# Peptides against a protein of PDB entry 7AE7, part 207

Target 1, 321 residues: chain A of PDB entry 7AE7
Amino acid sequence: KVYKDLREFLEVLEQEGQLIRVKEEVNPEPDIAAAGRAAANLGKNQPAVFFEKIKGYKYSVVTNVHGSWQNHALMLGLDKNTSTKDQFYELNRRWDKFPVPPNVVKREAAPCKENVIDKDINLFEILPLYRINEQDGGFYISKASVVTADPEYPDDFNKLNVGTYRIQVKDRDRVGIQALAMHDIAVQLEKAEAENKPLPIAITIGNNPLVTFMASTPVGYNQNEYEFVGALQDGVPMDIVKSDLYDHLYVPAGSEVVLEGHIIPRVRTVEGPFGEFPGSYSGARLQCEVKIDRITHRTNPIFENLYLGIPWTEIDYLMAL

## One batch from the design tools (peptide; made by RFdiffusion4, then SolubleMPNN)

Design b2_p23_5_s4 (from b2_p23_5, 13 letters changed)
Fold by OpenDDE base, seed 3:
Structure b2_p23_5_s4 (fold): chain B 321 residues (1-321), chain A 23 residues (1-23)
Amino acid sequence: as target 1 above (321 residues)
Amino acid sequence: MEYDAVEEANKARNARFPGSETV
């Protein structure tokens, strides 16, 4: 089984009994985080949690999509009861199929292009933002696949980077991003900032689960994460589409939300704190700032966000394979 | 009353970091 988008995966999770649907209206805080913790306490079969109605918001949230070995098996299109050993074996077998180049689809064929916002941008109208942890210094987008390119080699598809980074919402049209020196985005940003130029960026939310998996998996600087997604799909190419603002950036065709913009060169603003793990907070630091210039989104977009409850967390599963 | 999540986030930030100018 291959998934085109998050929605096809959520449908399978629900069919397999690996999704809890909350139909009653919830408060963004503390109910989303509390329900996530309650789901984690259900034991080894930690389901995803889908919130249909959130007070003060128009759209839905899903959490804990990668939050169990059953969900990982289903992500690979295997039986949900597939052993961790057999999942690892299958993952490695498929990894050897790299590279599997993606299909570039037309704009009209890409669900992420159904709606456009290019003026009066307000992230709070599109994303049901909430504090993940009680002590967080703001709202975080914690499960985005962030697309950037090498500004010296913008047409080199092998240098196109898709990564997961800590993103704090700073304003209606601004986010802080943590680009650590060990990340490929930091190399690309350094090149842009050397020339005092903006770095083009696309922050993609609610993706094919293998895109999210690969964005959380370190690969070589000259290796494209989309070509690994095709490998992990057992040789079936994934679908990508050109960004609206940039000819050299490609985003997953099925993304729920795409935030297109730029990292402001040589600007650093206070970001954090964030509870990356239960009971541990990374301190406030000076981080890069992104201006959002355009949003594209699916009709009734689903905000996928990370669950940071009791171990094992989604991040533990994303790093364990 | 629309919950102004931005205003509340800014209040929470400013309360923790007095003198951090909102640029």
Scores: peptide ipSAE 0.012, ipTM 0.403, DockQ to the pose 0.288
Fold by OpenDDE base, seed 5:
Structure b2_p23_5_s4 (fold): chain B 321 residues (1-321), chain A 23 residues (1-23)
Amino acid sequence: as target 1 above (321 residues)
Amino acid sequence: MEYDAVEEANKARNARFPGSETV
């Protein structure tokens, strides 16, 4: 099976008994993290946890979407009981189909374009933000697929990068982003900052699970992650749509939320700490700052965020491949 | 010829993104 969006995947997870739906209203803190830990204690078959109602917010949260080998098998459209070995074999077989180019859909055909916010931007009205760990320096968007391009070659589709980065919410329309020197985004940012220009960015939240997987998987600078998604879909192209602000940025057509903006050139602000692993905090550092200039979102957007509560966290499954 | 979805996708990409790699 191929998934167009997060919603189609969540439906399959629920049908397969790999999603717990929390229907009662929960507090953002500590209940989301606590319920995630409780679900992780159910054993090796860790389900996703979907919170329908978050106190003080309008929309839902889902965590632990990639948090088990069963969920990973289902992401590949395999039987949930497919062995890890057979999952790896199938991944490798499909990887050789690269490149499978995406379909560029029209704006009116893209669910991520259902709603637009272009003024009075407030991230807290769209995302049910919470501290993932008790000692976090703020609210994190930890499972976004971030789209950037080479500012010297903006029309080169091969240089379009889709990556996962640590993102701290700093204000209603500002986020900090950790662009490490080893990331493709850092190469692109260096080029923009050399000219003292903003780097265009689209931060996409709640995607097709293979987009999230590929955004966490290192590829070559001249390789497009969307073309690997098509390969991992066994040759079925994924659907992308042009961003609203930038002709050269393309986002997943089915994204729940798209934050369009720019990295402010030569600005660094304090970011962190963040608990990347249980009991392990990265210190506060000076990091890049993004201004959010436009939001597009699906009606009743689902905030997909990373679960970090217990060893064999969701990040371990995303990085183990 | 069996319909090759990858070939058709590659044709569609090359029309939109000239210079992209193809298989």
Scores: peptide ipSAE 0.007, ipTM 0.263, DockQ to the pose 0.012
Fold by OpenDDE base, seed 2:
Order: sequence, then C-alpha cells, then structure tokens
Structure b2_p23_5_s4 (fold): chain B 321 residues (1-321), chain A 23 residues (1-23)
Amino acid sequence: as target 1 above (321 residues)
Amino acid sequence: MEYDAVEEANKARNARFPGSETV
C-alpha cells in the first residue's frame, strides 16, 4: 500500500489499532505530552495519538506517528506484525530502486494549496503550538520536512534538499532553524549568505510518512529525498507541487501545512523562550531565522509533531532503520 | 499553446529517467 498523505496513513493506523483518538478537549500543556507518555507506556505496540480538540486552538495535533515498529511496517505498506528484520530487508530491496522521480501535479490537484494566508501571518492560528518538554525554551516544530535548493544550482533537482531540523517558533511569522554544518541546508545557506541573499525555504508539516522518514534520513547532497520516497513506495512516484513563492522549490502535494519564506541572510538570533514565557534555560544558542512570507494549508490542517518524553522516543524509530 | 509548467517539469523528469513515465 502507498500513502498519498498523512490522512490516509492515519486512517490505516486507526484501522490497525495503532492510533488512539482523543475526542475530549485537552490543554496543550501538559496534556499532549502526558498522553504521549501514556501511549508510550502501552509497551512495544505504541500507537499514534490524535488530539481532535486543543483548548485555545482551532485545529488538531497528532503525535507518535512513527513511534513503533508496527507503525513503521504499516508505513512501508506491510503487515503491522512484520518483523524488524523483514522490514529492514524490504527497505533495502526498495532502496535499490532509487531514483524514482516524483510526479509534479497541478496546483489545483494539490491538497496543500486548499487555503492561502499571505497577510497578517500568525503561526498560532494555524498550528496548535505547545511545549513538548517542560524544559523547552519555547514552542517547537520538530517533525517538519524542510525544502531548500542550492542557490548556485537552483534548477538542479538532485540538489533539492528535504531535511528535518529543529525549528523554534520565535514570533507570529518567524521561526528559528538549527542548520548544523553537517546538514545539506548549511551548505546551501553558506552560498546564499556569501552573497548576502535570502535562502528560499518551504517548511512542510504533516506529510506522507515516507517523506518524513526520508527527511530524517541522511542522503547524499546530490540525491533528492523525493526520489527515495518513490523507491520506498516500491517504484510508485510520490506527488509534489511547486511552491507558491519559488519556481525551483517543490513541496509534497499532500502536506497539511506549508510555511513558505526565507532564511534571513547573516542574521542569528538566540534560541530562547518566546517573549511571553519567562524561562531561565541554560544553553541558548544563536540560530538562523526564517521569515514566513506565505502559508498554504489543507482545510482543517493536522499539526504533526514529534513525541519526545520517554526512552524509545519517536526519533529513535525514525533513525533506527 | 499556454505554457504548462507541470507538463514541462514532468517532461524534463521523464527525459532524465527514461522508462519512469507515469501512466
């Protein structure tokens, strides 16, 4: 089975008993993190947790989507009880199909384009933001697939990077991004900053689970993560669409939310508490800052965010294959 | 003929990877 988007995957998780739906209104803190911890305590078959109603927000949250071997098996379109060994074997078999180029779909065929916000951008109106950990200096977007290109070779599709980075919300229309030197985005940013130019960026949230998996998987600088998604779909291309602001950036057609903007050149801001939250956390670092210029989103967008809280976090599963 | 950016992108893809044409 191949999934076009997060919603199709969540439906399968629910059918397979690998998703808990919380229908009661929850507080964003501490209830989301607490329910994630409770789900993690259910043992080896950790379900995703879908929160339909978050107090003070319009939209839903889902966590722990990749948080078990059963969820990984289902992501690959296998039986949920497929052994880790057999999942690895199948993953490797499919990996050899690289490259499988994506399909470019028309804007009108892309669910991520259903709604547009280009004025008075406020991330808090679109994303049910919460602190993942009690010690977090702010709200994080921790499971985004971030799209950037090489500014020297913007039309080289092989250099189109889709990566996962730590993103802190800094303002209504600004986020901090952790671009480490080992990340492909850092190479691209260095080139842009050398010329004092903005780096175009699309931060995509709530994707096909294989997009999120590949965005978390290191690949070569000259390899496109979307072409691996097609390989992992056993040779079925994934669907991508042009970004609204940039002809050379392509986003997953099924993304729940797309934050389009730019990394501000030669600006570094402290990662720290959002100005409304007094916190004295040691270890503030200077990070890049993204200005959000446009949002596209599905109707009733689902905020997919990483579960962090107990050993064998969702990140451990994303990095274990 | 109006320029269809989607058709041109798919054409470029298919030219790069012969036999990867989506039916």
Scores: peptide ipSAE 0.025, ipTM 0.525, DockQ to the pose 0.012
Fold by OpenDDE base, seed 1:
Structure b2_p23_5_s4 (fold): chain B 321 residues (1-321), chain A 23 residues (1-23)
Amino acid sequence: as target 1 above (321 residues)
Amino acid sequence: MEYDAVEEANKARNARFPGSETV
């Protein structure tokens, strides 16, 4: 099975008994993190947790979407009881299909374009933000697929990068992003900053599960993650759409939320701490700052965010294949 | 013929990767 979006995957997770719905109103803190920890304690078959109602917010949160081998099997469209060995075998078989170029869809056909916010931007109105860990220095977007391009080769689709980065919310329309030197985004940012130019960026939230998987998987600088998504879909192209602000940036057509903006050149602000692993906090550091200039989103957007409450978190599964 | 940017983008991608498996 191929998934166009997060919603199609969540439907399958629910059908397979791999999703818990919390229908009662919860507090953003500590209830989301506490329920994630409780779900993780259910053993190796950890379900996703979908919070329908969050006090003070309009929209929902889902966590632990990739948080088990069963969820990974289902992501690949396999039986949920498929062994890790057989999942790896199938992943490798499909990987050899690279490249599978994506379909570019019209703006009107892209669910991520259903709603637009281009003035009075407030991330808190769209995303039910919370501290993932009790000691976090702020609110994090931890499971976004971030789209950037090479500023010297903006029309080279092979240099379009889709990566996962730690993102701290700084203000209503500003986020800090951790661009490490080993990330393709850091190379692209260095080129933009050399010319004192903004780096165009699209931060995409709530994608089909293979986009999220590939955004967490290192690929070559001249390889496009969307073309690997098509390979991992066993040769079925994924759907992408042009960003609203930038002709050279393409986002998943099915994204729940797209934050379009730019990395402010030669600006660094304090970011962190963040609890990347239980009992381990990365210290506060100077990181890049993104100005959000436009939001597009699906009606009733789902905020997909990472669960980090115990060992064998979603990040461990995303990195294990 | 009206310029369809989506059609041209798809055409350019398909031309760049001849023989890519499409299911």
Scores: peptide ipSAE 0.022, ipTM 0.390, DockQ to the pose 0.012

Design b2_p23_6_s1 (from b2_p23_6, 7 letters changed)
Fold by OpenDDE base, seed 2:
Structure b2_p23_6_s1 (fold): chain B 321 residues (1-321), chain A 23 residues (1-23)
Amino acid sequence: as target 1 above (321 residues)
Amino acid sequence: SAIEAEIAERREKLKKILEEVAK
């Protein structure tokens, strides 16, 4: 089975007993993080947790989407009881199908374009933000697929990068992003900053689970993550759509939320602390700042966020493959 | 179904944990 978006995957997770719906209103803190820890304690078959109602927010949250080997099997369209060995075998078999170019769909056909916010941007109105860890220095978007291009070769689709980065919400229309020197985004940012130019960026939230997986998987600078998604879909192309602000940036057509903006050149602001692991906090650092200029989103967008609880964490499953 | 029973059990466990955290 191939999934067009997060919603199709969540439906399958629910049918397979790998998603728990919380229908009662919860507090953003500490209930979301506590429920994530609770789900991790349910044993090896850790379900996703879907919060339908969050006090003070309009929209829903889902966590722990990739939080088990069963969820990984289902992501690959396999039986949920497929062994880890067989999952690796199938992943490797499909990897050899690279490249599988994506389909570019029209704006009118892309669910991520159902709603637009281009003025009075407030991230808190769209995303049910909460602290993942009690001692976090703020609210984090920890499971976004971030799209950037090479500013010297903006029309080279092979240099389009889709990556996962730590993102702290700084203000209504500002986020801090951790662009480490080893990441492709850092190479692209260095080129933009050399000319004192903004780097165009699209931060996509709530994607096809294979997009999230590939955004967390290092690939070559001249390899497009979307072409690997098609390979992992056993040769079925994924659907992408042009961003609203930039002709050279393409986002998953089914994204729940797309934050379009730019990295401000040569500006660094304080970010952190963040609890990357239970009991382990990274110190505050100077990081890049993104201005959000436009938001597109699906009607009733689902905020997919990472569960960072007691091992095995969701990130352990994303990196284990 | 066995799946429905498992979901119900997991939901009840989750509910108990949420009730403990809310105290």
Scores: peptide ipSAE 0.120, ipTM 0.698, DockQ to the pose 0.020
Fold by OpenDDE base, seed 4:
Structure b2_p23_6_s1 (fold): chain B 321 residues (1-321), chain A 23 residues (1-23)
Amino acid sequence: as target 1 above (321 residues)
Amino acid sequence: SAIEAEIAERREKLKKILEEVAK
């Protein structure tokens, strides 16, 4: 099975008993994190947790989407009971199908374009933000697929990067992003900053689970993550759509939320601390700052976010690959 | 603290809910 978006995947997770729906209103803190910990403690069949109602927010949250080997099997369109060995075998088999170019769909055909916010941007109106860990220095968007391009070669689709980065919410329309030197985004940012130019960025939230997977998987600088998604879909192209602000940025057509903006050149602001591991916080660092200029989103967008807690967590499954 | 007690209670409630749905 191939999934067009997060919603199709969540439906399958629910059908397979790999999603728990919390229908009662919860507090964003500490209830979301507590439920994620509870789900992680359910043993081998760790479900996703879907929160329908969050106090003070309009929209829903889902966590632990990739939080088990069963969920990983289902992501690959396999039986949930497929062995880890067989999952890896199938992943490797499909990897050899690279590249599978995506389909570029029209704006009107892209669910992520159902709603537009281009003024008075407030992230808190769109995303039910919460502290993932009790001692976090702020609210994090931890499971976004971030799209950037090479500013020297904006029309080279092979240099389009889709990556996962730690993103701290700084204001209603600003986020901090951790761009490490080992990431392709750092190369692209360096080029932009050399000319004191903004780096165009699209932060996408709530994607096809294979997009999220590939965004967390290191690939070559001249390899497009979307072409790997098509490979991992066993040769079925994924659907992408042009961003609203930039002709050279493409986002998943089915994204729940797309934050379009720019990295402010040569600006660094304090980011963190963030609890990357239980009881261990990475120190505060100076990180890049993104101005959000436009939001597109699906009607009733689902905020997909990571659960960080006691191992084995969703991150452990994403990194074990 | 009262806050810690409330947090603990809420955690236990959520744990029970998740355990019931996982059955």
Scores: peptide ipSAE 0.032, ipTM 0.496, DockQ to the pose 0.032
Fold by OpenDDE base, seed 3:
Structure b2_p23_6_s1 (fold): chain B 321 residues (1-321), chain A 23 residues (1-23)
Amino acid sequence: as target 1 above (321 residues)
Amino acid sequence: SAIEAEIAERREKLKKILEEVAK
């Protein structure tokens, strides 16, 4: 099976007993993190956790979407009981199908374009933000697929980068982003900052699970993650759509939320601390800052966020394959 | 603390729910 969006995947997870739906209203803190920890403690069968109602917010949260080998098997359209070895074999077999170019769909056909916010932007109205760890210095978006391009070669689709980065919410319309020197985004940012220009960015949340997987998987600078998604879909192209603000940025057509904006050139602000590992907080550092200029989103958007807190977190499963 | 006790109780409740779904 191939999934066009997060919702199709969540439906399959629920059908397969790999998603728990919490229908009761929860407090964003500490209930979401506590439930995530409880799910992780189940051992081998770790379901996703879907929170329908969050006190003080309008929309839902889902966590631990990639948090088990069963969920990974289902992501690949395999039986949930497929061994890790067989999952790896199938992943490698499909990887050799690269490149599979995506379909560019019209704006009107893209679910991520159902709603637009272009004034009075407030991230707290669209995302049910919470502290993942009790001692976090703020609210984090930890499972976004961030889209950037090479400012010197904006029309080179092979240089379009889709990556996962630590993002702290700084204000209603601003986020901090950790762009480490080893990341492709850092190369692109360096080029923009050399000319004192903003770097265009689209932060996409709640995607096709293979998009999220590829955004967390290192690829070559001249390789497009969307073309790997098509390969991992066994030759079925994924659907992308042009961003609203930038002609050279393309986002997954089915994204739940798209934050479009720019990295402010040569500005660094305090980011952190963040509990990357249980009992270990990264110190506060000076990091890049993004101004959000436009939001597009699906009706009743689902905030997909990473679960952190116990060994074999969701990130460990994403990196293990 | 009272807060820690409440958190522990909530965690245990959620754990039981999750265990029931996993069966």
Scores: peptide ipSAE 0.016, ipTM 0.394, DockQ to the pose 0.029
Fold by OpenDDE base, seed 1:
Formats: sequence, structure tokens, C-alpha cells
Structure b2_p23_6_s1 (fold): chain B 321 residues (1-321), chain A 23 residues (1-23)
Amino acid sequence: as target 1 above (321 residues)
Amino acid sequence: SAIEAEIAERREKLKKILEEVAK
């Protein structure tokens, strides 16, 4: 089975008993994190947790989407009880199909374009933001697929990067992003900053689960993550659409939310702390700052965010392969 | 766009490869 978007995957998770729906209104803190921890305590069959109603917010949150081997099997379109060994075998078999180029769809055919916000941008109106950990220095977007390109080769599709980075919300229209030297985004940013130019960026939230998986999987600088998604879909291309602000950036057509903007050149602001592991906080650091210039989103967008609880965490499953 | 043209070219190349393997 191939998924067009997060919603199709969540439907399958629910059908397979791998999603818990919380219908009662919850507090953003501490209830979301507490429920995630409770789900982790259910053992190896950790479900996704879908919060329909969050106090003070209009939209929903889903956590722990990749938080089990069952969910990982379902992501690959396999039986939920497929062994880790067989999942690995199938993943490797499909990996050899790279590259599978994506389909570029028209703007009108892309669900991520259903709604546009181009003025008075306020991230808190679109995303039900909360502290993932009690001691976090702010609100984090921890499961975004971030799209950037090489500013020297903007038309080279092989250099289009889709990665996962720690993103702290700084203001209504500002986020901090952790671009480590080992990340392709850091190479691209260095080139932009050398010329004192902004780096175009699209931060995509709530994607096809294989997009999220590939965004968390290191690939070569000259390899496109979307072409691996097609490979992992057993040769079925994924759908992408051109960003609204930039001709050279393409986003998943089915994204729940797309934050389009730019990394401000040669600006660094304090980011953190963030609890990457239980009881372990990455200290405050100077990180890059993104100005959000445009938002596109699906009607009733789902905020997919990372669950950081007791091991095995969602990160462990995203990196286990 | 240049990217769309490249994607289209890659798609046609992939289609040809798949047709050759199916023989």
C-alpha cells in the first residue's frame, strides 16, 4: 500500500489498532506529553496518539506516528506483524529502486495549497504548540521535513534537500533552526551566507510517513530524498508541488502545513534548551533564524509532532534502519 | 521550470528501463 499523505496513513493505523484517538479536550501541557509517555508504556505495540481537541487551539495534534515496529511495517505497506528482519529486507530491496522521480502536480491538485496565509502570520493560530518536555526553553516543531536547495545550483534537482531539524518557535513568524555542520542544510546556508543572501526554505509538517522517514535518513548531497520515497513506495512516484514563493523549491503535495520563508543571513539567536532524551537536555546554543513569509495548509491541518519519551522513542524507530 | 523538465526526463528514462526489464 502507498500513502498519498499523513491522513491515509492515520486511517490505516486506526484500522490496525495502532492509533488512539483522544476526543476529550486536553491541555497542551502536560497532557500531550503525558499521553505520549502513557502510550510508550503500552509496550512494543506503541500506538500513535491523536488529540482531536486542544485547549486554546483550533486544530489537532498527532504524536508517535512512527513510534513502533508495527507502525513502521504499516508505513512500508506490510502486515503490522512483519518481523524487523523482513522489514529490513524489504526496505533494502526497495532502496535499490532509487531513483524514482516524483510527480509534479499542479497547484490546484495539491492539498497543501487549500488555504493560504500571506499576512499577519501567526504560527500559534495554525499549530497547537506545546512544550514537548517540561524543561524545554520553548515550543518545538520536531518532525518537520525541511526543504532547501543549493543556492549555487538552484535548478539541480539532485541537490534539493529534505531534512529533519530541531526547530524552536521564536515568535509568531520566526523559528530557530538547528543546522549542524553534518547536515546538507548547513552546506547550503554557508553558501548563501558567504554572499550575505537569505536561504529560501520550506518547512513542511504532517507528511506521507515515508517522506518523514527519508527526511530523517542521511543521503548523499547529490541525492534527492523524494526519489528515495518513490523507491520505498516500491516504484510508485510520490507527488510534489512547487512552493508558492520559490520556483526551485518543491514540497510534498499532501503536507498538512507548509511554512515558506528564508533563513536570515548571518543572524544567530539563542535556541534551547531541548530535551532530546529523557533527563538529557541539549544546552542553549546560537542557532539560525527563519522568517516565515507565507503559510499554506490543508483545511483542519493536523500538527504531527515528535514524541520524546522513554525508549524506545519515535526517533529510535526513525533511525533504526 | 528547469526542475520540472529534469523530473520529466528522469521519468521517461525510468519508464524505458522498466520496459526493458519487463521483457
Scores: peptide ipSAE 0.138, ipTM 0.607, DockQ to the pose 0.010

